# Designs tried in a protein design run: peptides against a protein of PDB entry 3C2G. Part 6

Target 1, 209 residues: chain A of PDB entry 3C2G
Amino acid sequence: IRTFDLLGLLLHDSDAIDGFVRSDGVGAITTVVQYPNNDLIRAGCKLLLQVSDAKALAKTPLENILPFLLRLIEIHPDDEVIYSGTGFLSNVVAHKQHVKDIAIRSNAIFLLHTIISKYPRLDELTDAPKRNRVCEIICNCLRTLNNFLMMWIPTPNGETKTAGPNEKQQVCKFIEIDILKKLMSCLSCEGMDTPGLLELRSTILRSFI

## One batch from the design tools (peptide; aimed at target 1 A94 N140)

Design b1_p9_8_s1 (made by RFdiffusion4, then SolubleMPNN; from b1_p9_8, 5 letters changed)
Fold by OpenDDE base, seed 3:
Structure b1_p9_8_s1 (fold): chain B 209 residues (1-209), chain A 9 residues (1-9)
Amino acid sequence: as target 1 above (209 residues)
Amino acid sequence: SELGAARAP
């Protein structure tokens, strides 16, 4: 706990973050969060989120790390763990095809749907901090989905990866009326990336046309 | 475009 808090205080600089990642800092965090301590898991996942945009991650092997994190998110009902973990996932897959492929093989699409489905509607949440956190989690999930769907959108140059039949089936679950309502509710939350959510909506629509 | 998450504050 205190060690991760100290690291969080030291990792305000982008070069320090990149240095930590180059020194296998992500592997060190994932080793530490294997201990069954909820406060340690929260602190470790928060630190993962803080380093999730480091340039050095493009050179970090994620074949063991990413499946572990996905499993951690799947089994922990903790909003702070889910927030940090889905945020990390969204950043780490961005612009990295090989990382997207690892995540998809590790059942990430289905997991994202499961997370969104388990949370109540935002209109049912009267507590503003809880409502905002749930909105952020849903946004992280949907942003990650957008980054996956972008692989299967035709480029002007005509080269497109085709989604497999399983991936198509998993993506089709996101057009469920409950999921669409949750997406639309997030657009009304203050401080959310409304442009990003609108882009996702466009990406979803284009994926089904 | 691809979207990144914000860092935790």
Scores: peptide ipSAE 0.168, ipTM 0.841, DockQ to the pose 0.536
OpenDDE base, seeds 1, 2, 4, 5: peptide ipSAE 0.140, 0.149, 0.143, 0.153; ipTM 0.825, 0.831, 0.827, 0.831

Design b1_p9_8_s2 (made by RFdiffusion4, then SolubleMPNN; from b1_p9_8, 5 letters changed)
Fold by OpenDDE base, seed 5:
Structure b1_p9_8_s2 (fold): chain B 209 residues (1-209), chain A 9 residues (1-9)
Amino acid sequence: as target 1 above (209 residues)
Amino acid sequence: EELGAALPQ
């Protein structure tokens, strides 16, 4: 715990973060969060989120790390762990086709739907901190989905990968009325990236038209 | 555009 907090304080710039990631820092964190200690898991996942935008992650082997993290956020009851883990996932797959492929093979699309589905509607949450955290989790899931969908959007100059039939079926679940209502409720939360959520909504809708 | 998570400040 204190070690992760101290590491988080030391990892205040992009060069320090990249240095940590190049030194297998993500592997080190994932090793430590395998211990059945919720405070340690929470602190480790928070640190993962903090380093999740590191450029060095493009060169980090994630074949074992991502499936582990996906399993963690599937089963862990703590919204802070889910927030950090989904945040990490959204950032780590961004601009990294090989990481997207690992996540998709590890059933990430279905998992994102499962995570969004487990939370109540934001209008049913009276506690503002909890409502905001749930909104952030949903936003992280949807952002991750957007980053997957971007792989299948035709570019003017490229052979677009087509989603496989399974991936297409999994993506189709995000246009369910319940999921769309949750997305719309996130747009009404103060302090949320409303432009990003609108872009995501547009991307989701365009992927199905 | 691929969206990164806004790190909490």
Scores: peptide ipSAE 0.035, ipTM 0.714, DockQ to the pose 0.550
OpenDDE base, seeds 1, 2, 3, 4: peptide ipSAE 0.014, 0.008, 0.033, 0.034; ipTM 0.504, 0.469, 0.680, 0.615

Design b1_p9_8_s3 (made by RFdiffusion4, then SolubleMPNN; from b1_p9_8, 6 letters changed)
Fold by OpenDDE base, seed 5:
Structure b1_p9_8_s3 (fold): chain B 209 residues (1-209), chain A 9 residues (1-9)
Amino acid sequence: as target 1 above (209 residues)
Amino acid sequence: EELGAARRP
């Protein structure tokens, strides 16, 4: 716990973060969070989120790390773990086709739907901090989905990768009314990435029309 | 557009 807090305090700039990642820092975190300690897992996942935008991640082998993180998020009911993990996922897959492929192969699309589905509607949450955290989690899931969907949107000048039948089926779950209502409810939350949610909405529409 | 790193805790 304290070690991750210390690392988090030292990783304030992009160069330090990149240096940490180049030194297999992500692998080190994932090794540490394999121990069954909730506080350690929370701290480790938070640190993962903090380094999730590192340029060095494009050169980091994530074949073992990403499936592990996805499994961790799947089995933990902890909002802080889910928040950090989905945040990491959204950032790490961005602009990295090979990472997207690992995530998708590791059932990430279905997992994202499961995560959104398990949370109550935001209007049912009276506790503002909890409501905000749930909204953030949903946003992270939807941001990740956006980044996946972007692979399958035709570009004017390029061959578009086609989603497989399984991926398409999993994506179709996100147009369910309950998911859409949760998306819309997140737009009403203060301090949320409303532009990102609107971008996702646009991406969804472009993917299905 | 891909939604990159918007969130540091």
Scores: peptide ipSAE 0.239, ipTM 0.863, DockQ to the pose 0.476
OpenDDE base, seeds 1, 2, 3, 4: peptide ipSAE 0.027, 0.027, 0.211, 0.238; ipTM 0.674, 0.670, 0.846, 0.865

Design b1_p9_8_s4 (made by RFdiffusion4, then SolubleMPNN; from b1_p9_8, 4 letters changed)
Fold by OpenDDE base, seed 4:
Structure b1_p9_8_s4 (fold): chain B 209 residues (1-209), chain A 9 residues (1-9)
Amino acid sequence: as target 1 above (209 residues)
Amino acid sequence: SELGAALPP
């Protein structure tokens, strides 16, 4: 716990973060969070989020790490673990086609839907810190979905990846009225990136048109 | 565009 907090304080610049990631720091964290200790799991997932934008992750093998993290956030009921894990997922798949493919093969699209579905409506949450955390989790899930949808948009080079039939079916669940209402409720949360959420809404709607 | 999550402060 204190070691992960200390590492998080030391990893405040991009070069230190990249150095940690190049030294298999992500593999070290994933080894430690295998122990059945909730505080250790929280601290480890928080540290994963802090290094999730590292440029060195583009060269890190994630074939074993990413499926493990997806399973961890699937089975763990803790909002802080889910927040950190979904935040890590959204950042690690951004601009990385290979990592998107690993996540999708590891049932990430269905998991994102399951996470959003389990949380109550934001208007039912009276505690502002809890409401904001739930909003951030939903936004992390939807941002990850946006990053998956982007892989099926034609590139300037004429390369177009097509979604498989299973991926299309899983994506179609995100147009459920309860999911759309949760997205709309997130736009009313204080401190949210409203422009980014509006772009996400536009991408989701265009993918079904 | 592709989006990243906000890092905790």
Scores: peptide ipSAE 0.055, ipTM 0.764, DockQ to the pose 0.562
OpenDDE base, seeds 1, 2, 3, 5: peptide ipSAE 0.039, 0.039, 0.034, 0.036; ipTM 0.732, 0.748, 0.714, 0.738

## One batch from the design tools (peptide; aimed at target 1 L49 H95 N140 R143)

Design b1_p10_1 (made by RFdiffusion4)
Pose (drawn by RFdiffusion4):
Structure b1_p10_1 (pose): chain A 208 residues (1-190, 192-209), chain P 10 residues (1-10)
Amino acid sequence: IRTFDLLGLLLHDSDAIDGFVRSDGVGAITTVVQYPNNDLIRAGCKLLLQVSDAKALAKTPLENILPFLLRLIEIHPDDEVIYSGTGFLSNVVAHKQHVKDIAIRSNAIFLLHTIISKYPRLDELTDAPKRNRVCEIICNCLRTLNNFLMMWIPTPNGETKTAGPNEKQQVCKFIEIDILKKLMSCLSCEMDTPGLLELRSTILRSFI
Amino acid sequence: LTEQSAALTS
C-alpha cells in the first residue's frame, strides 16, 4: 500500500506516468489487486485512476487487464473502487479504437448501464461526501459512453462505422425508460454538490 | 466533438 502511495507521489506529470506505463506499471497494479484486501484494492485503483490519461496506454496490451478491471467494477461493493475504475475506463478508451473494441467485447457498455442504475436519485442522498461520489461515478460512466458513441455517428470525413448487434443492444439500453427517468432527474433535482455542474453538462452530451 | 476525460474530485 505504501508503494502505491509513494508511486502516486512520484508520478507528478505526463512524462512520469508514461514512464510507468512503459515499465508495465498498469499490468503490475492489476496483478497485485487480485489479492482480496480492500485497503490494498482501494490503493491500487487510486493509482490506476492517476495514470489513466497516459498516451502510452495506446501501446500496452490491454486484452487481459481490461476485462479483469471490468469484472472488478461489476462486483466490488465499495464506491471508491467504482469511482476509480470507471474513471480509469473513461480515460483508457479515449482516442483508442482497439481499446474500445476490447471493452465492447467484455460488455463495457452494458456495465455502464448497470452502474448508473444501481444508485438512487441524487435528492435521496443525505451525506454530502457520498452524494458527490455517486455524482462523479455517473459522470464517469456517461463520459465513457460518449467516447463510444463517436464511432457510429456519420462523419463526413468518411469513417462511418457500422455497429454490430452486440454493440446495438448495449447502446439501446440507454433509451429504456428507467435510465431515462434517472438521467432526467439528475438534470433537474433541487442540491449543493460540487460535481453537479459537470454531470449535467455531460448528460446533455449523452442525449445529443 | 472531442472525447471526454474522467471526472475528478477537486

Design b1_p10_1_s1 (made by RFdiffusion4, then SolubleMPNN; from b1_p10_1, 7 letters changed)
Fold by OpenDDE base, seed 1:
Structure b1_p10_1_s1 (fold): chain B 209 residues (1-209), chain A 10 residues (1-10)
Amino acid sequence: as target 1 above (209 residues)
Amino acid sequence: MEELGAARPK
């Protein structure tokens, strides 16, 4: 726990973060968080989020790491772990087609829907810190979905990848009224990336037209 | 349309 905290304090420089990732730092963290210690898992996932935008991740093999993380955020009850894990997922798939492919093969789309569905409506949460954390988790899931959907949106040149039938079915679940209401509720939260959420809403709607 | 990243923990 203390080691992860120390790394978090030291890894403020982009080059240092990149160096950590090049040295298989992500693999090391994922190995450590396999131990049944919730404090360790929380600290490790937080550190993952902190390094999740490193350029070196494009060259990091994630075939074993990403499925493990997806399983972790599927089952772990701690919102802090879910927040960090979904945030990591959102960043790591961004601008990396091969990472998106790994995530999708590992049932990430369905998992994102499952996570959003597990949380209550924000208006039912009276505790502001809890409400904000839940909102952030939902936003992380939706950002990740947006990054997936970008693969299947036709370009002006008419070239686009086609989603498989299973992926299409899973994506369709995100136009459910309950999901849309949760998205809209997140727009009302202070400190959220409202422009990004609006863009996501647009992307989701376009994916079904 | 732009791909979206997650916010870093404060």
Scores: peptide ipSAE 0.118, ipTM 0.799, DockQ to the pose 0.581
OpenDDE base, seeds 2, 3, 4, 5: peptide ipSAE 0.093, 0.099, 0.089, 0.089; ipTM 0.773, 0.778, 0.770, 0.768

Design b1_p10_1_s2 (made by RFdiffusion4, then SolubleMPNN; from b1_p10_1, 7 letters changed)
Fold by OpenDDE base, seed 5:
Structure b1_p10_1_s2 (fold): chain B 209 residues (1-209), chain A 10 residues (1-10)
Amino acid sequence: as target 1 above (209 residues)
Amino acid sequence: MEELGAARRP
């Protein structure tokens, strides 16, 4: 606990974060969170989120790390772990085609749908902190999906990766009325990036037209 | 359409 908190306090500088990641810091965290200790898992996933925008992640081997994290966020009951893990996922796949490919091969699209689906409607959550956290998780999932969808948008040069049939089917689940209602309910959450959510909604809807 | 970058840093 204290070690990750200390690292979190020391890693406010982008160069320090990048140095940590270059030194296999993500691998070190993922090793630590393999222990069945919820406090370690929570602290480790929080630290992953804190370093998730590091440029060094583009050069970090993630073939073993990312499938492990996906499994963790699939099964872990703690919303703080899910928040941190989905946040990390959204950032780590951003602008990194090879990382997107690892995530997709590891069934990430289906997992994102599963995560959104497991949470109740936000209107059923009376506790504002819990409601906001659930909203943030949903947003992290949808942002990750957006980053995947970007790889299938035609580029000006006519090069487009085509989604496989399974990927298309999994993406189609996000237009389910339940998912759309959850997205819309996030717009009513206090302190949320409403413009960002609207952009995300637009992107998702455009990907299905 | 830009890739939506950072989850809000806590």
Scores: peptide ipSAE 0.164, ipTM 0.817, DockQ to the pose 0.556
OpenDDE base, seeds 1, 2, 3, 4: peptide ipSAE 0.163, 0.154, 0.141, 0.152; ipTM 0.814, 0.810, 0.799, 0.810; seed 1 fails the geometry check

Design b1_p10_1_s3 (made by RFdiffusion4, then SolubleMPNN; from b1_p10_1, 6 letters changed)
Fold by OpenDDE base, seed 2:
Structure b1_p10_1_s3 (fold): chain B 209 residues (1-209), chain A 10 residues (1-10)
Amino acid sequence: as target 1 above (209 residues)
Amino acid sequence: MEELGAALPK
């Protein structure tokens, strides 16, 4: 735990973060968080989130790391772990087609739906810190979905990857009324990317209906 | 539409 805290303090700039990632820092964290200690897992996932936007991740093999993280956020009960993990996922798939492909093959789209579905409506949460954390998790999931959807949007040059039938079916689950209500509830939370969430809603509705 | 990163802990 102390080591992760110290590392978090040292990784304060992009060059240090990239250096850490190039030295297989993500793999090292992933190895450590396999130990069944919730405090260690929380600290490790927080550190993963901190390095999740590193440019060096584009050159990092994630074939084993990403499926492990997906499984962790599927089963772990701690919202802090889910927050950090979904945040990592959102950032790591951004602008990296090969990482998106790994995530999708690892059932990430369905997992995002599952995570959103397990939380109550935000209006049912009276505790503000809990409500905000849940909102952030939902937003991380929706941002990740957005990043997946981007690969299926035609480019100005007319080139587009076509979503497979399974991916389409999984994406269609996000137009369920319960999911849409949760999306809408996130729009009322302070500090959220409301324009981005509105755009995502539009993209989901237009792309798959 | 742009790809979005997660908000990092400040």
Scores: peptide ipSAE 0.040, ipTM 0.733, DockQ to the pose 0.575
OpenDDE base, seeds 1, 3, 4, 5: peptide ipSAE 0.038, 0.039, 0.031, 0.032; ipTM 0.725, 0.725, 0.684, 0.675; seed 3 fails the geometry check

Design b1_p10_1_s4 (made by RFdiffusion4, then SolubleMPNN; from b1_p10_1, 7 letters changed)
Fold by OpenDDE base, seed 5:
Structure b1_p10_1_s4 (fold): chain B 209 residues (1-209), chain A 10 residues (1-10)
Amino acid sequence: as target 1 above (209 residues)
Amino acid sequence: MEELGAARRK
């Protein structure tokens, strides 16, 4: 735990973060979080989030790492782990088609829906810190979904990837009234990534209408 | 092809 905290303190510079990632730092973290210690898992996932926007990740093979992380957040009930994990996912799939493909093949779309669905409505959460964390998790999931949906939007040249039948079925769940209500609730929360959520709303409209 | 997507704001 202290090691991850120390690493977190040292990784304030983008070059340091890239150096860590190039040295297989992400693989090292994923190895460590295989131990059944909740504090270690929290610290490791937090560190993953901290390095999740590193440029060096474009050259990092995530074929084994990403499915492992997805499984971890699927089975772990901890909001901090889910927050960090979904945040990591959101960042690593951004502008990385091959990573998007890995995530989708690893059932990420369904998992994201499951995560959003398991949380109560934000208006039912009276504890502000809890409500904010839940909102952030939902935002991470929705932002990730946006990154996936954008693959299926026709480009100006008319080329578009077509979602497979499984992906279509999974993504259709995000137009459920419960999910849409949660999206709208997140838009009403102060300090949230409103631009990203508005972009998702636009993407949903373009994808499903 | 320019990959489309948005990263999280830190």
Scores: peptide ipSAE 0.033, ipTM 0.684, DockQ to the pose 0.272
OpenDDE base, seeds 1, 2, 3, 4: peptide ipSAE 0.022, 0.029, 0.021, 0.034; ipTM 0.623, 0.620, 0.612, 0.692; seed 4 fails the geometry check

Design b1_p10_2 (made by RFdiffusion4)
Pose (drawn by RFdiffusion4):
Structure b1_p10_2 (pose): chain A 208 residues (1-190, 192-209), chain P 10 residues (1-10)
Amino acid sequence: IRTFDLLGLLLHDSDAIDGFVRSDGVGAITTVVQYPNNDLIRAGCKLLLQVSDAKALAKTPLENILPFLLRLIEIHPDDEVIYSGTGFLSNVVAHKQHVKDIAIRSNAIFLLHTIISKYPRLDELTDAPKRNRVCEIICNCLRTLNNFLMMWIPTPNGETKTAGPNEKQQVCKFIEIDILKKLMSCLSCEMDTPGLLELRSTILRSFI
Amino acid sequence: SETVKHYHYD
C-alpha cells in the first residue's frame, strides 16, 4: 500500500506516468489487486486512476487487464473502487479504437448501464461526501459512453462504422425508460454538490 | 470529440 502511495507521489506529470506505463506498471497494479484486501484494492485503483490518461496506454496489451478491471467494477461493493475503475475506463478508451473494441467484447457498455441504474436519485442522498461520489461515478460512466458513441455517428470525413448486434443491444439499453427517468432527474433535482455542473453538462452530451 | 480527464494524486 505504501508503494502505491509513493508511486502516486512520484508520478507528478505526463512523462512520469508514461514511463510507468512503459515499465508495465498497469499490468503490475492489476496483478497485485487480485489479492482480497480492500485497503490494498482501494490503493491500487487510486493509482490506476492517476495514470489512466497516459498516451502509452495505446501501446500496452489490454486484452487481459481490461476485462479483469471490468469484472472488478461489476462486483466490488465499495464506491471508491467503482469511482476509480470507471474513471480509469473513461480515459483508457479515449482515442483508442482497439481498446474500445476490447471493452465492447467484455460488455463494457452494458456495465455502464448497470452502474448508473444501481444508485438512487441524487436528492435521496443525505451525506454530502457520498452524494458527490455517486455524482462523479455517473459522470464517469456517461463520459465512457460518449467516447464509444463517436464510432457510429456519420462523419463526412468518411469513417462511418457499422455497429454489430452486440454493440446495438448494449447502446439501446440507454433509451429504456428507467435510465431515462434517472438521467432526467439528475438534470433537474433541487442540491449543493461540486460535481453537479459537470454531470449535467455530460448528460446533455449523452442525449445529443 | 472525445474527453480525457486528468486526476491528481491526493

Design b1_p10_2_s1 (made by RFdiffusion4, then SolubleMPNN; from b1_p10_2, 6 letters changed)
Fold by OpenDDE base, seed 4:
Structure b1_p10_2_s1 (fold): chain B 209 residues (1-209), chain A 10 residues (1-10)
Amino acid sequence: as target 1 above (209 residues)
Amino acid sequence: EEIVKKYKFE
């Protein structure tokens, strides 16, 4: 725990973060969070989130790391772990097609829907910190989805990857009225990236036209 | 490949 906190304090520089990632730092963290200690898992996932925007992640083999993290955020009950894990996922799938492909093959799209679905409506949450955390998790999931959807949106140059039939079916679950209501409710949360959420909404709508 | 939005979490 303290080691991860110390690492978090040292990793304020983008080059230092990139160096850590190049030295298999993400693999080291994922090894440590395999131990059944919730405090360790929370601290490790927080550190993963802190390094999740590193450029070196685009060159890091994530074939073993991503499936493990997806499994962790599928089963772990702690919202802080889910927040950190979905935030990490959102950032790492922004890097390269290869990373997106690993996540998709590991049923990430379905998992994102499952995560959003398990949380109550934001209007049912009276505790503001809890409500904001849930909103952030939903936003992380939808941002991750956006990173996938953007691959399948026709570019002006006509070169678009086509989503497979399974991916299309999984994406279609996000037009459920409950999911759409949760997206809209996030727009009312304080401190949220409202322009980003509006972009997500636009991308989702365009993916179904 | 257009790098879609990375967010820095503080």
Scores: peptide ipSAE 0.027, ipTM 0.647, DockQ to the pose 0.373
OpenDDE base, seeds 1, 2, 3, 5: peptide ipSAE 0.022, 0.023, 0.024, 0.023; ipTM 0.566, 0.572, 0.582, 0.619; seed 2 fails the geometry check

Design b1_p10_2_s2 (made by RFdiffusion4, then SolubleMPNN; from b1_p10_2, 6 letters changed)
Fold by OpenDDE base, seed 5:
Structure b1_p10_2_s2 (fold): chain B 209 residues (1-209), chain A 10 residues (1-10)
Amino acid sequence: as target 1 above (209 residues)
Amino acid sequence: SEIVVKYEFE
């Protein structure tokens, strides 16, 4: 735990973060969070989140790391872990087709839906910190979905990848009324990533309409 | 576009 805190203090700039990632820092964190210690898992995932926008991740082997993380955020009960993990996922897949492929192959789209579905409606949460955290988790999931969907939207040049039938089926679940209501609720939350949610909305519209 | 969020260390 203290080690992760120390790393957090040391990693204040992008170069330091990239250096950490190039030195297999993500692998190191992943190794640590494999132990059944919730404090370590929380701290490790938080650190992953903090370095999740590192450019060096494009060159990091994630074939083993990403499936593990997906399993972790599927089953872990701590919202902080889910928040950090989904945030990491959203960033790590961005602009990295090979990472998207790993995630999708590992059933990430379905998992995102599962995560969103397990949380209550935001209007049912009276505790503001809890409500905000849940909203952030949903936002992270939806942002991740956005980043996946973007690869299947035709470019101005008419080039596009085609989603497989399984992926299409999984994506279609996100237009369910429950999911849409949660999206709309998140848009109403103060301090949330409204631009990201609006982008997702746009992406959904382009994907389905 | 694809979305990346910057998370700063506390």
Scores: peptide ipSAE 0.548, ipTM 0.929, DockQ to the pose 0.698
OpenDDE base, seeds 1, 2, 3, 4: peptide ipSAE 0.391, 0.033, 0.387, 0.017; ipTM 0.858, 0.694, 0.871, 0.563

Design b1_p10_2_s3 (made by RFdiffusion4, then SolubleMPNN; from b1_p10_2, 6 letters changed)
Fold by OpenDDE base, seed 5:
Parts: C-alpha cells; structure tokens; sequence
Structure b1_p10_2_s3 (fold): chain B 209 residues (1-209), chain A 10 residues (1-10)
C-alpha cells in the first residue's frame, strides 16, 4: 500500500510514468491487486488510473490485464475502485484500436451498461461527494462508450468498421430512457466534463440516425 | 474526437 502511494507521488511527469509502464508496471500492479485485500486493490487501481494516459501503453500487451480489470470492476463494491478502473479503461482504449478490440471481445460494452445501471439516479443521492463520484463513474463509462462508437463512425472517405450484431445490440441499450436520464443528469453536475458529455450525446445520436 | 482524460489527483 505504501509503495503504491509513494509511486503515485513520484509519478507526476510523463517520462517517469512512461518509464514505469515500459517496465511492465501495469502488469505488476495487476498482479498485486489479485490478492483479496481491499486496500491494495484500491491503491493499485488508483495507480492504474494515474498511468492510464501513458504513451507506452500502446506497446504494452493487455490481453491478460484488461480482461482481469474488467472482471474486477464488474464485481467489486467499492466506488473508488470502480472510478479508477473505468477511468483507466476510458484512457487506455483511446487511440488504440487493438486495445478497443480486446475490451470489446471481453464484453466491455455490456459491462459499461451494467455499471451505469447499478447506480441510482443522481437526484436520489443526497451526499454530494457520493453523488459526484457516481457521476464521474457514469461519465467514465460513457466516455469509454464514445471511444468505442468512434470506431463505427464513417470516415471522410466513406469507409468505416462495422460493428458486429452483438455489439450493435449492446449499444442500443444505451438509448434506454434510464440511461439517457443519467447522461442528462451528469450534464448538470458541477465540475464534470460537459464538453465531453455533449460530444458523447452527439455521437450516440449519430450512431442511431 | 476520442477522449483521454487527465484526472486531478486529490
């Protein structure tokens, strides 16, 4: 735990973070968080989030790491773990087609829907810190979805990847009224990435028009 | 565009 905290404090520059990732730091963290210790899991996932935008992740094998993380955020009850894990997922799939493919094969789209559905409406949460954290988790999930959806948006030359039938069906679940209401509620939360949420809204609309 | 979010660590 202390080691993860120390690493988190030291990894404030992009070069240090990149060096850590190149040295299989993500693999090391995922090995540690396999132990049934909630403090270790929380600290490890937080560290994953801190290094999640590293350029070196593009060269890191994630075939075993990503499915493990997805399973973790599926079952773990701690919002801090879910926040860190979904944040990591959002960042790690960005601009990396091969990582998106791994995530999708590992049923990530369905999992994102499951996570969003797990939480109550934001207006039912009276504790502001809890409400904000839940909003951030939902935003992380929706941002991840946006990054997936961008794969299937036609390029200027008219070419696009085609989503499989299962993926299409899973994406369709995000236009359910309850999901849309949660998206809209996040737009009203102070400190949230409003431009990003608006972009997602646009992407969702374009995907179904 | 695809989004990478840098989180402020509080």
Amino acid sequence: as target 1 above (209 residues)
Amino acid sequence: SEQVVKYSFE
Scores: peptide ipSAE 0.080, ipTM 0.762, DockQ to the pose 0.626
OpenDDE base, seeds 1, 2, 3, 4: peptide ipSAE 0.026, 0.021, 0.039, 0.016; ipTM 0.677, 0.639, 0.727, 0.556; seed 2 fails the geometry check

Design b1_p10_2_s4 (made by RFdiffusion4, then SolubleMPNN; from b1_p10_2, 7 letters changed)
Fold by OpenDDE base, seed 3:
Structure b1_p10_2_s4 (fold): chain B 209 residues (1-209), chain A 10 residues (1-10)
Amino acid sequence: as target 1 above (209 residues)
Amino acid sequence: EEIVVKYEFE
């Protein structure tokens, strides 16, 4: 725990973060968070989030790491772990086709739906810190979904990766009225990536036309 | 100083 807190205090700049990732820092954290200690898991996932935009992640083998983190996010009850894990997922799949493929093969699309479905509507949350955290989690999930959907949008040049039948079925769950209401509720939260959520809305519409 | 995590969006 204290070590992760100290590491978090040392990883202030992009070069330090990238250096940590190049030194298998992500593998080291994922080894430590396998222990059944919630404080350790929370601290480790927070540190993963802090390094999740590192350029060195493009060269990091994630075949063993990502499925483990997806499983952790699926089962862990702590919103701070879910926040950090979904934030990590959204950043790590961005601009990395091979990571998207690993995530999709690991049922990430279905998991994103499961996570969003787990949380109440934001209007039912009176506690502002809790509401904001839940909103951030939903936004992380939806951002990740957008990054997946963008792979299957026809480009003007006619080259389109086609989603498999399972992926299509999993994507169809996001047009459920409950999911759409949660998406819309996130647009009302202060400090959220409203442009990104609007882009996702557009992407969803284009994916179903 | 809190580490500002930048979220990537495609």
Scores: peptide ipSAE 0.020, ipTM 0.541, DockQ to the pose 0.097
OpenDDE base, seeds 1, 2, 4, 5: peptide ipSAE 0.019, 0.018, 0.014, 0.019; ipTM 0.540, 0.529, 0.528, 0.577; seeds 1, 2, 4, 5 fail the geometry check

